# Peptides against a protein of PDB entry 5CWW: the designs that were tried, part 54

Target 1, 194 residues: chain A of PDB entry 5CWW
Amino acid sequence: VPKLQGPFDFDLNPEDEQDDEVELKDIYVIGEKPRVADLMRGEEEELEMMKEDQHNGLSLNIICLLSTSGQVKICLDIDGVEAQWLPPRSKNKRLFAPPPEPPSLLTFQTFDTLKPAEVTPDGWPMFSEDATSPYSFYVTHPAGITYISLTPWVFRLESELQSDSEAGTEFRIDLLAKGQGSERDRIFTQTRTQ

## One batch from the design tools (peptide; made by RFdiffusion4, then SolubleMPNN)

Design b2_p15_7_s1 (from b2_p15_7, 6 letters changed)
Fold by OpenDDE base, seed 2:
Structure b2_p15_7_s1 (fold): chain B 194 residues (1-194), chain A 15 residues (1-15)
Amino acid sequence: as target 1 above (194 residues)
Amino acid sequence: MTLAQLLARLVERRK
């Protein structure tokens, strides 16, 4: 039987502390890239070709959270949350190990997909996948549809995670953190017929 | 902690 996991702690930027009371409506998970090195044991040539594909994705799970207000929070699974199973009913009441510390999600970016005037109390925005990229998706709300792409930063972050060089890492990470972040494009706006 | 500091820590933990 699968084990229910949570709660999750959020490592938020101090500037985003106001987000603690956000009512969530949807969650979108982008799984980490497959560990190709573990799958391709003995296929060194194919492994090299796949390593050259600079676009293999991020070695972290990405958790996107969507609020009633149309706020999107992009979080990184920094602890590497894996599927857990309930232990078999073995009779040995092993001593209650203290519950492990809750896993943390790193908030990478927070942004709005709706204008304040478009927010409704009964709004139910939803995520939907983009068939063309695992790192792109849509937010659908009665007021409109917003395209989102994580591609501007995902591959750069992966490059830093895979880099053996410590030289300049701090500088490149600072550029990542201060960068433009995710691409956003409102592809449709519902005209309220007055 | 800033986002940059958290990302730096993440990168360090993966090395």
Scores: peptide ipSAE 0.441, ipTM 0.921, DockQ to the pose 0.657
Fold by OpenDDE base, seed 3:
Structure b2_p15_7_s1 (fold): chain B 194 residues (1-194), chain A 15 residues (1-15)
Amino acid sequence: as target 1 above (194 residues)
Amino acid sequence: MTLAQLLARLVERRK
């Protein structure tokens, strides 16, 4: 049986956004790329061919949160949260283990997919995957559909995470942080037929 | 801390 995890702390929540006011409706998780080196332990020759393809994803989990208002929050799992399972019934509950510190999520970007006039109290926006890319997805609402892509920054961030050089890293990270560079495109808008 | 500072710290921890 999977263990319920949480609460999660949000690092760098803007002081002005009281998290308590945002009603969440959906969650979308993009898993980290598999470590080819860990999967291919013992097959050194095949590892060299797959190293060229290693640039195909982020080595961090991404957690996307969607509110009733159509606000999307993109969070990075910086602590490497792993799936936890309830211990088998037979082992004495260690009554005295302090609760583990809650894992932290880093808020990378927050943006709206709806205009204020499109927001409804009964709105139920939903995530859906893009079959063509693991780092792209859609937000579907009765008012319209928005395409979102994380590709503009994901590969750049991964390049910094895998870089052996410290030269220029601070500058490139500053550009990543300031750019808030997720692609967002409204691909469909529902016209109210008057 | 700024987002840039936290990302920088993340990169440093993985090196």
Scores: peptide ipSAE 0.448, ipTM 0.922, DockQ to the pose 0.739
Fold by OpenDDE base, seed 1:
Structure b2_p15_7_s1 (fold): chain B 194 residues (1-194), chain A 15 residues (1-15)
Amino acid sequence: as target 1 above (194 residues)
Amino acid sequence: MTLAQLLARLVERRK
């Protein structure tokens, strides 16, 4: 039986976000890139071909959260949360191990996909995948559809995560953090027929 | 901590 996980702590959650007021409506998870080296253990020739694809993605899970208001929160799984199963009902009184520290998600970016006038109390925005890229997706709401792409920063972050060079890392990370975040484009707006 | 500081720490932990 799968184990329910949580709560999760949010690192860099804006202090002004009363977490208690944010009603989440959807979640979108972008899994980490396949560990090709682990999967291709014994297939050295195929491993070389896959290493050439500089654009294999991020070695971290990305968790996107969508609120009723159309707010998107992009979080990085820094702890590497994995699926857990309930232990078999063994009768052995396992000594009370202290509860594990809750896993942390790093809030990378928060942004709105709806204008204030488009927000409805019964709104149910949803994520949908982009078939062309694992790092792009859509937010669908009755008011419209917003395209989102994480590509402006994902590959740069991965480059830093894979870099053996410490030189200039702090500077490049600072530029990444201060730079343009996710791409957002409203591709469709529902015209209210008067 | 800033986002940059946390990202930097993340990068350092993986190296």
Scores: peptide ipSAE 0.454, ipTM 0.924, DockQ to the pose 0.748
Fold by OpenDDE base, seed 5:
Structure b2_p15_7_s1 (fold): chain B 194 residues (1-194), chain A 15 residues (1-15)
Amino acid sequence: as target 1 above (194 residues)
Amino acid sequence: MTLAQLLARLVERRK
């Protein structure tokens, strides 16, 4: 039987975001890039070609959260959360291992997809995938459709995660953190018929 | 901690 996981701690929740109960409506997960070395055991030539592809993706899971208000929160799974199963009902009361510390999600970016006038209490925005890119997706709401791409920062972050050099890492990370985050484009707006 | 500090710690743990 699968084990229910959570709660998750959110690192870098803005202090000014009062614990206003942000009602979440949808979750979108982008899986980590496959460990090509583990999958291509015996295909060394194809492994080398895949390593040279600068577009192999991020070695972290990305968790996107969508609120009723159309707010998107992009989180990084730092701890590498894996599926957990309930232990078989073996009678041995193994002692209270201290509850493992809750896994943390790092909030990378937060942004709105709706204008304040487009927000409705009964709004149900949803994620949908982009068939052309694993790091692009859409937010669909009755007011409109927004395209989102993580490509401006994902590959830069992966380059830092895989870098053997410590030289300049702090500076490049600071630029990544302060830079323009995800691409956002409203591709459709519903015209309110008066 | 800032986003930059948390990302730096993440990078350090993987290296």
Scores: peptide ipSAE 0.453, ipTM 0.923, DockQ to the pose 0.749

Design b2_p15_7_s2 (from b2_p15_7, 5 letters changed)
Fold by OpenDDE base, seed 1:
Structure b2_p15_7_s2 (fold): chain B 194 residues (1-194), chain A 15 residues (1-15)
Amino acid sequence: as target 1 above (194 residues)
Amino acid sequence: MTLAEKLAALVERRR
């Protein structure tokens, strides 16, 4: 039986966002890049060929949250949340282990996809994948469609996560944190027929 | 902690 996970804590959530006021409508999860090196352990020749074609995705899960207002929150799974299964019913409930701390999601970026005049109380925006890139997706709302790409920062963050050199890491990370360079483009706007 | 500090700590933990 799969184990129910959560609640999750949101680290660096904007203080002004009362979690109670944000009605979430959809969730989009971008899984971490496959550890091809771990999967191909023993096939060294195929490993070299696959390293070149790997537009090496992020070695972290990304969790995107979408509100009724069209606000997107991009969170990083820093704890590495994995699928958990309920242990077989062994009679020895160790009743005395404190519950583990809930896993934390690091809030990387928050932004709007809708103008204030486009927000509707009954709005149900949804995520849609981009078949061409795992790090790009669409937000669909009755008012329009917004393209989002995480590619401007994902590969730079991954380069820091894989770097053996400490030199300049702090500076490059500070630039990443300040830049928050997700691409956002409104590709379609619903024309109100007069 | 700032976002930069948390990301830096994450990078350091992965080394």
Scores: peptide ipSAE 0.580, ipTM 0.949, DockQ to the pose 0.765
Fold by OpenDDE base, seed 3:
Structure b2_p15_7_s2 (fold): chain B 194 residues (1-194), chain A 15 residues (1-15)
Amino acid sequence: as target 1 above (194 residues)
Amino acid sequence: MTLAEKLAALVERRR
């Protein structure tokens, strides 16, 4: 049986966002790209061909949170949260291990998919995947559909995570942090028939 | 710490 994990702490949460006021409606998880080297231990020839494909994803899990208001929060799993399983019913309850410190999620970006006039108390926005890219998805609400893509920054961040060179890293990371470059496009808007 | 500082620390930790 999977173990329930949490609570999670949000690092760099905006001071003005009282987390207590944000009602979450959906969650979307983009799993980290597996280390090809760890999967292909012993297949050196296939490893060379897949090295060209090493640029196809982020080596971090991304956790997207969606509120009732259509706010999207994009968080990075910097601690590498792994799936936990309930221990088999063996008699030795280590009853006294302090609970591990809650894992932290790094808040990378927060943005709205709805206009203030489109927000409804009964609104139930949902995530849906894009079949063409693991780093793109849709937010569907009764008022409309918004396309979101993380591709403008994901590959640049991965390039920094895999770089052995310190030269210019600080500058490139500063550009990533300031750019908050997720693509957002409203592809459909529901016309209110008056 | 800023977002940039947190990301820089993450990059350094993975080297």
Scores: peptide ipSAE 0.580, ipTM 0.949, DockQ to the pose 0.753
Fold by OpenDDE base, seed 4:
Structure b2_p15_7_s2 (fold): chain B 194 residues (1-194), chain A 15 residues (1-15)
Amino acid sequence: as target 1 above (194 residues)
Amino acid sequence: MTLAEKLAALVERRR
């Protein structure tokens, strides 16, 4: 039986501290790329072909949060939250372990998909996937549709996570953090009939 | 901690 997970702590950036009151409407999860090396532990021949595949995704889960206002938060699962199952009804011995610290989500980026005039109190924006890329998705609201792509930074971050070299890492990470490189494009706007 | 510092710490932890 799946275990209900949470609460999750949001490691918000200081710029995002005002967002504690944001009503969430949807969640979109981009699963981490399967660690091929861990899956192929025993199949050495396929390991070479799948090393090329190491460039095809982030080794972190990405949690996208969408508010009523059309605000998107892009969060990184830095703790590696895995699906938890209720332990088999085996014996009473762990009743006294302190609850593990709640897993933290690192807020990578926060941005709006709606203009202030498009926000409605009863707004119900929703995520939808892009069939062409695991790191791209849409936010649909009655006021419009916004395309979002994480591809500008996700592979760069993965390159840093897989890099054995410390040389220039700090600089490249600083550029990632400052660049907030998610693509955001309003592909459709509903014309308000005046 | 800045986002950059947190990301740097993440990268270091994965090495």
Scores: peptide ipSAE 0.561, ipTM 0.945, DockQ to the pose 0.645
Fold by OpenDDE base, seed 5:
Structure b2_p15_7_s2 (fold): chain B 194 residues (1-194), chain A 15 residues (1-15)
Amino acid sequence: as target 1 above (194 residues)
Amino acid sequence: MTLAEKLAALVERRR
């Protein structure tokens, strides 16, 4: 039987602490890249071709959160949340294991998809996938549709996660943290017929 | 901790 997981702790940036009152409307999850070495046991030639594709994506789950106001938060699963199962009904209640610490989500970036004049109290923005890229998606609201791409930073972050060299890591991480750099483009705007 | 410090700690944990 699957175990219910959560709540998750949101490790927000100090600048985002005012956002605790934000009503969430939707969630979008981008799964981590498959561990090709674990899946392709015995197919060494296909494994080499898939390793050369620097475009295999991020070795972390990405969790996108969407508010009523059209604010998007991009969060990283830094703990690597795995599926949990209820233990078999063995009579030995280990009654004294401290509860594990809740898994934390790191807030990487926060941005708006709506203008202040487009925000409505009863707004229900929604995520939708891009069939052409696992790291791109759309936010749909009655006021318009916004395209979002995480590709400007995802591969740079993965390069740091896979790097055995400490040389220049601090500088490159500082640039990632300051730049954030998700692409955002309003592809459709609904004209209010007066 | 800043975002940069948290990302640096993540990178170090994966090495």
Scores: peptide ipSAE 0.554, ipTM 0.944, DockQ to the pose 0.645

Design b2_p15_7_s3 (from b2_p15_7, 6 letters changed)
Fold by OpenDDE base, seed 1:
Structure b2_p15_7_s3 (fold): chain B 194 residues (1-194), chain A 15 residues (1-15)
Amino acid sequence: as target 1 above (194 residues)
Amino acid sequence: MTLAQKLTELVLRRK
C-alpha cells in the first residue's frame, strides 16, 4: 500500500505568503531525468545512444504549485522524495525512531499568471503539459492561458550539478538566482464580449 | 540563507 507523504516544508518561502491563505488548486511535477547510467546497468550498447540525451533535463524533481489566484510556485525537490510503501505489519515493537524530518522543497521562484482583476473566487486554474518540452507548460484559467518555460534556468542549473569543477560555481549560481527566471507569456486572453 | 547560497550548497553537496 502506498504511504501518504507530507507535510512538506517550503524552504525560502516568501515570509509574506501566509501559508494559510494560499489555496492550491493544482500541482505539476516534472520528474528528474532518468539516470541513464542506473537504468542501463547491464545494457552497454543502449548507453551510448542515450548519452546524447543527457543534456535534456534536470537531475532534480521540479514541483510546480498553482493557487486559486493564479500564483505559480516553482519548487525544487532537494531531498529526492521517493515513493514510500507502508511497512508490512510486523509485530515487533520497533523502537520509536524519532519521526523523520519532513522533506523540504526549495522555493525557486514565485510569480503570478493572472492580473488582480482576473482573479475570481471560483477560479480553478489548471496546469497542462507542453508536448514540445518537458520543462514548459501552460496555466489555463477562464481569463486566459499563460505559457511558462523553465528552460532559461534549468539547463544552467543542470550544468552546475553535473560539473566536476567547483571553480566559479558560487558565482554562476548567484547569476542564475539573480537572473531572469522562468519565461512567462500570456498566449490567450478571453475577451469579455460586452 | 539566500536562494543562491542554498543552490550552491546543493550543487557542492552532489560533487
Scores: peptide ipSAE 0.587, ipTM 0.950, DockQ to the pose 0.766
Fold by OpenDDE base, seed 3:
Structure b2_p15_7_s3 (fold): chain B 194 residues (1-194), chain A 15 residues (1-15)
Amino acid sequence: as target 1 above (194 residues)
Amino acid sequence: MTLAQKLTELVLRRK
């Protein structure tokens, strides 16, 4: 049986966003790329062919949160939250282990997919996957559909995570953080036929 | 800490 995890703390949440005011409607998780080295332990020859494809993802989980207002929050799992399972019934509950500190999510970016006039109290925006890319997805709402892509920054961040050199890392990360370069495109808008 | 500082720290910890 999976263990319920949470609450999660949001690190670097904008001070003006009281978490209590945002009603969440959906969650979308992009899992970290598998470490080919961990999967291919024992098959050295196939490891070389897959090294070229290793550059196609982020070594961090991404958690996307969607509010009733169509606000998207992109969070990074910096602590490496793993799926936890309830211990089998036979082991004595260590009654005295302090509860583990709640894992922290790093808020990378927050943006709106709806205009203020499109927000409705009964609105139920939802995530949907893009079959062509693991780092792209759609937000669907009765008012319209928005395409989102994380690709502009994901590969740059991964390049820094895999870099053997510290030289220039601070500068490149500063540019990445300031750019907050997720692609956002409204691909469909519902015209109210008057 | 800023976002950039936290990301930099993360990158440096994994190296």
Scores: peptide ipSAE 0.587, ipTM 0.950, DockQ to the pose 0.765
Fold by OpenDDE base, seed 2:
Structure b2_p15_7_s3 (fold): chain B 194 residues (1-194), chain A 15 residues (1-15)
Amino acid sequence: as target 1 above (194 residues)
Amino acid sequence: MTLAQKLTELVLRRK
């Protein structure tokens, strides 16, 4: 039986975001790129072809959260949350190991997809996939559709994660953190018929 | 810690 995971702690939540006030409506998970090198132990020829594909993703899970207000929170799974299974009811009362510390999600970016005037109490924004990229998706709301792409930073972050050199890492990461985050384009707006 | 500091720590832990 799969084990329920959570709660998750959000690291670096914006100070103005009282976690208690944000009603979440949807979640979108972008799985980490499979470590092909770990899976392909013994198939050297397929490893070279897949190395070209190795540039195509982040070695971290990305958790996107969507609120009723159309706020998107992009979080990184820095702890590497893995699927957990309930231990078999073996009779050995292993002493209650203290519950493992809840896994932390690092808040990378928070942004709105709706204008304040577009927010409705009964709004139900939803994520949908982009078939062309695993790091792009849509937020659909009755007021409109917003395209989101994580590509501006995902590949840069992965490059830092895979780099053998520590030289300049702090500087490049500082630029990444302060730079333009995700692309956000409103592709459709529903005209309120007056 | 700032986002940059947390990301730097993450990167350095994986190297």
Scores: peptide ipSAE 0.587, ipTM 0.950, DockQ to the pose 0.774
Fold by OpenDDE base, seed 5:
Structure b2_p15_7_s3 (fold): chain B 194 residues (1-194), chain A 15 residues (1-15)
Amino acid sequence: as target 1 above (194 residues)
Amino acid sequence: MTLAQKLTELVLRRK
């Protein structure tokens, strides 16, 4: 039987955003790039073609959260959360191992997709995938549709994660963190008929 | 810790 996971701690959540005040409406997960070496055990020729595709993703899961207000929160799974299963009902009361510390999601970026005048109490914004890119998606709301792309920073972060050199890492990461470089474009706006 | 510090720690742990 699968084990229910959570709650998750949001590391670096803005102090002004009490987790209890943000009503979430949708979640969008971008899975980590496959470890081709682990998947292709025995197919060496296909490994070389997929190594080129390995440059096309992040070795971390990305969790996007969407609120009723159209706020998007981009989080990184830094702990590598895996599926957990309930232990078989073995009768041995193994001592309560201290509950493992709850897994943390690192808040990378937070931004709005709606103007204040477009926010409604009954709003139901939703995520949808972009068929052309695993790191791009849409936020759909009755007021409009917003395109979002994570590509401006995802590949730079992956380059740091895969680099053998520590030289200049702190400086490049500082620039990446300050840039908060997700692309956002409102592609459709619903005209309110007067 | 800042976002930059957390990301730096993550990168250094994987190297």
Scores: peptide ipSAE 0.586, ipTM 0.950, DockQ to the pose 0.795

Design b2_p15_7_s4 (from b2_p15_7, 4 letters changed)
Fold by OpenDDE base, seed 2:
Structure b2_p15_7_s4 (fold): chain B 194 residues (1-194), chain A 15 residues (1-15)
Amino acid sequence: as target 1 above (194 residues)
Amino acid sequence: MTLAEKLAALVERRK
């Protein structure tokens, strides 16, 4: 039986957003791509071709959260949360292990997909996948549809995670943190029939 | 810690 995991702590949550005030309606998880080197142990030639495909995804899970207001929060799983199974009923409940600290999610970016006038109490926005890219998705709301792409920063972050070079890392990371360059495009707006 | 500092620490832990 799979173990329910959570709650998650949000690191670097905006101070003004008490987590209690944000009603979440949907979650979208972009799973980490396994390190090709770990999968291709034995086929050196295919490893070189897959390394050239610089489109290797992020080695971190990305957790996208969507509120009733159409706010999207992009979080990084920095602790490497994996699917856990309930341990077999082995009798030795070590009763006294303190509960492990809840895993933390790093808030990378927060942005709105709706204008304040488009927000409704019953809006119920939802995520949907983009079949063309694992790092792109849509937010659908009765007021409209927004395309989102994480590609502007995902590959740069992965490059830093895989880089053995310390030279300029601090500078590049600072640019990543400041840039937070997720693409956001409203592709459809529902005209209010007067 | 800033986002940059957290990301830098993450990068360091992965090396």
Scores: peptide ipSAE 0.549, ipTM 0.942, DockQ to the pose 0.776
Fold by OpenDDE base, seed 1:
Structure b2_p15_7_s4 (fold): chain B 194 residues (1-194), chain A 15 residues (1-15)
Amino acid sequence: as target 1 above (194 residues)
Amino acid sequence: MTLAEKLAALVERRK
């Protein structure tokens, strides 16, 4: 049985977003890339061939949240939250340890997929996967379909996370933070027949 | 802390 996790704290949540005002409708989780090196420990020859494939993802979980208004929030799992299953691991919770701080999600980007005129109170936007890329997805709403791709920044961020060099890291991270270059393209708009 | 600072701190923790 899966264990319910949460609440989560949202780090760098926009100050103007009162958590009480955002009605979330859907969640989309992009799992971290597998650590092939850790999985293939002992098979050196296959490891070299698979290292080229390590450039294919982020070593962080990404949590996308979708509101009724069509707002997408892209969050990074900085604490490495893992799925937990019952039964809970053994009782050696030190009875006197303060409760652990709730896990934090880093808000990387927030953007809208709907125009204000397209927002409806009964709207139920949903995520759907892109079969061609784990870092691309669609937001479907009665008003239209929006394609979203995280690829413009995901691989750059991963490059920084895996870089052994500190040279220029601060500058490149600053560019990533300022650019927030997720692609957003409205691929379909429902024409209201008058 | 800014987003850049948080990301930088994350990068540093993994190194």
Scores: peptide ipSAE 0.548, ipTM 0.941, DockQ to the pose 0.770
Fold by OpenDDE base, seed 3:
Structure b2_p15_7_s4 (fold): chain B 194 residues (1-194), chain A 15 residues (1-15)
Amino acid sequence: as target 1 above (194 residues)
Amino acid sequence: MTLAEKLAALVERRK
């Protein structure tokens, strides 16, 4: 049986966003891409061939949160939250270790997919995957469909995480943080029949 | 800490 995890602390929540006011409707998780070197241990020749084609995805889990208002929050799992399972009912009363500190999610970006006039109390926006890219997805709402892509920053961030050089890292990270360049495109808008 | 500082700290921890 999976262990219930949480609560999660959100790091860098805007001071003005009272977390209490955001009603979440959906979540979308983009799992970290496994280190090919760890999977292909012992297959050195195939590893070299795969290194060239590997648009190595981000070595972090990405947690996307969607509110009733169509707000998307992109969070990074910086602590490496792993799936936890309830220990088998072994007889030994393991002393309740103090609950581990709640894992933190780093808020990378927050943006809206709906205009204020499109927000409805009964609106139920949902995530859906893009079959063509693991780092792209759609937000579907009765008012319209928005395409989102994380590709503009994901690969750049991964390159910094894998870089052996410290030279220029601070500058490149500053550009990433300021750019917050997720692609957002409204691909469909529902025409209100007048 | 800014987002940039937190990302920089993350990169440093993995190295």
Scores: peptide ipSAE 0.551, ipTM 0.942, DockQ to the pose 0.757
Fold by OpenDDE base, seed 5:
Structure b2_p15_7_s4 (fold): chain B 194 residues (1-194), chain A 15 residues (1-15)
Amino acid sequence: as target 1 above (194 residues)
Amino acid sequence: MTLAEKLAALVERRK
C-alpha cells in the first residue's frame, strides 16, 4: 500500500507570504532526468546511444505550485523524495521511532502570472505541459494564458551539480540565485467584453 | 541561509 507523503516543509518561503493564506489550486511536477547508467545496467551498447539522446535535464525533481491568485512557486526537491510504502504489518512496531523529518522543498523562485485586477476569488488556474520541452509549461486562467520556461537556469544548475571543478562555483551559484531568470510570457489575454 | 548558500550546500553534497 502506498504511504501518504507530506506535509512538506518549504525552505526559504518569503517571510511576508503567510503560506497559510495561499490557496493552492494545482501542482506540476517535472521529474528528474533518469540516470540512464543506473537503468541500463548491463546494456552498454544501448547506454551509449541513450547518452547522446539524453535530453539534458536536471538531476532533481522540480515541483511547481499554483495558487488561486496565479502565483507560481518553483521548488526543488533537494532531498530526493522517493515513493514510500507502508511497512508490512509486522507485529513489532517499534512504537517509538521518531517520525522521520518531513522532506524539505527548496523554494527557488516565486512569481505572479496574473495582474491584480485579473485575480478572482473563485479563480481556478491550471498547469499544462509544453509538448516541445519538459522544462516549459503553461498557466491557464480565465483571464489569460502564460507561457513559462525554466530553461534559462535549469541547465546552468545541472552544470554546477555535475561539475568536478570548484573554481568559480560560488560566483556562478550566486548569479543563479540572484537571477532566477525563468522566462514568462503572456501569450493570450481574454478581452473583457464590456 | 540564503538561496545561494543552500544551492552551494546542495552542490557540495553531490560532489
Scores: peptide ipSAE 0.549, ipTM 0.941, DockQ to the pose 0.761

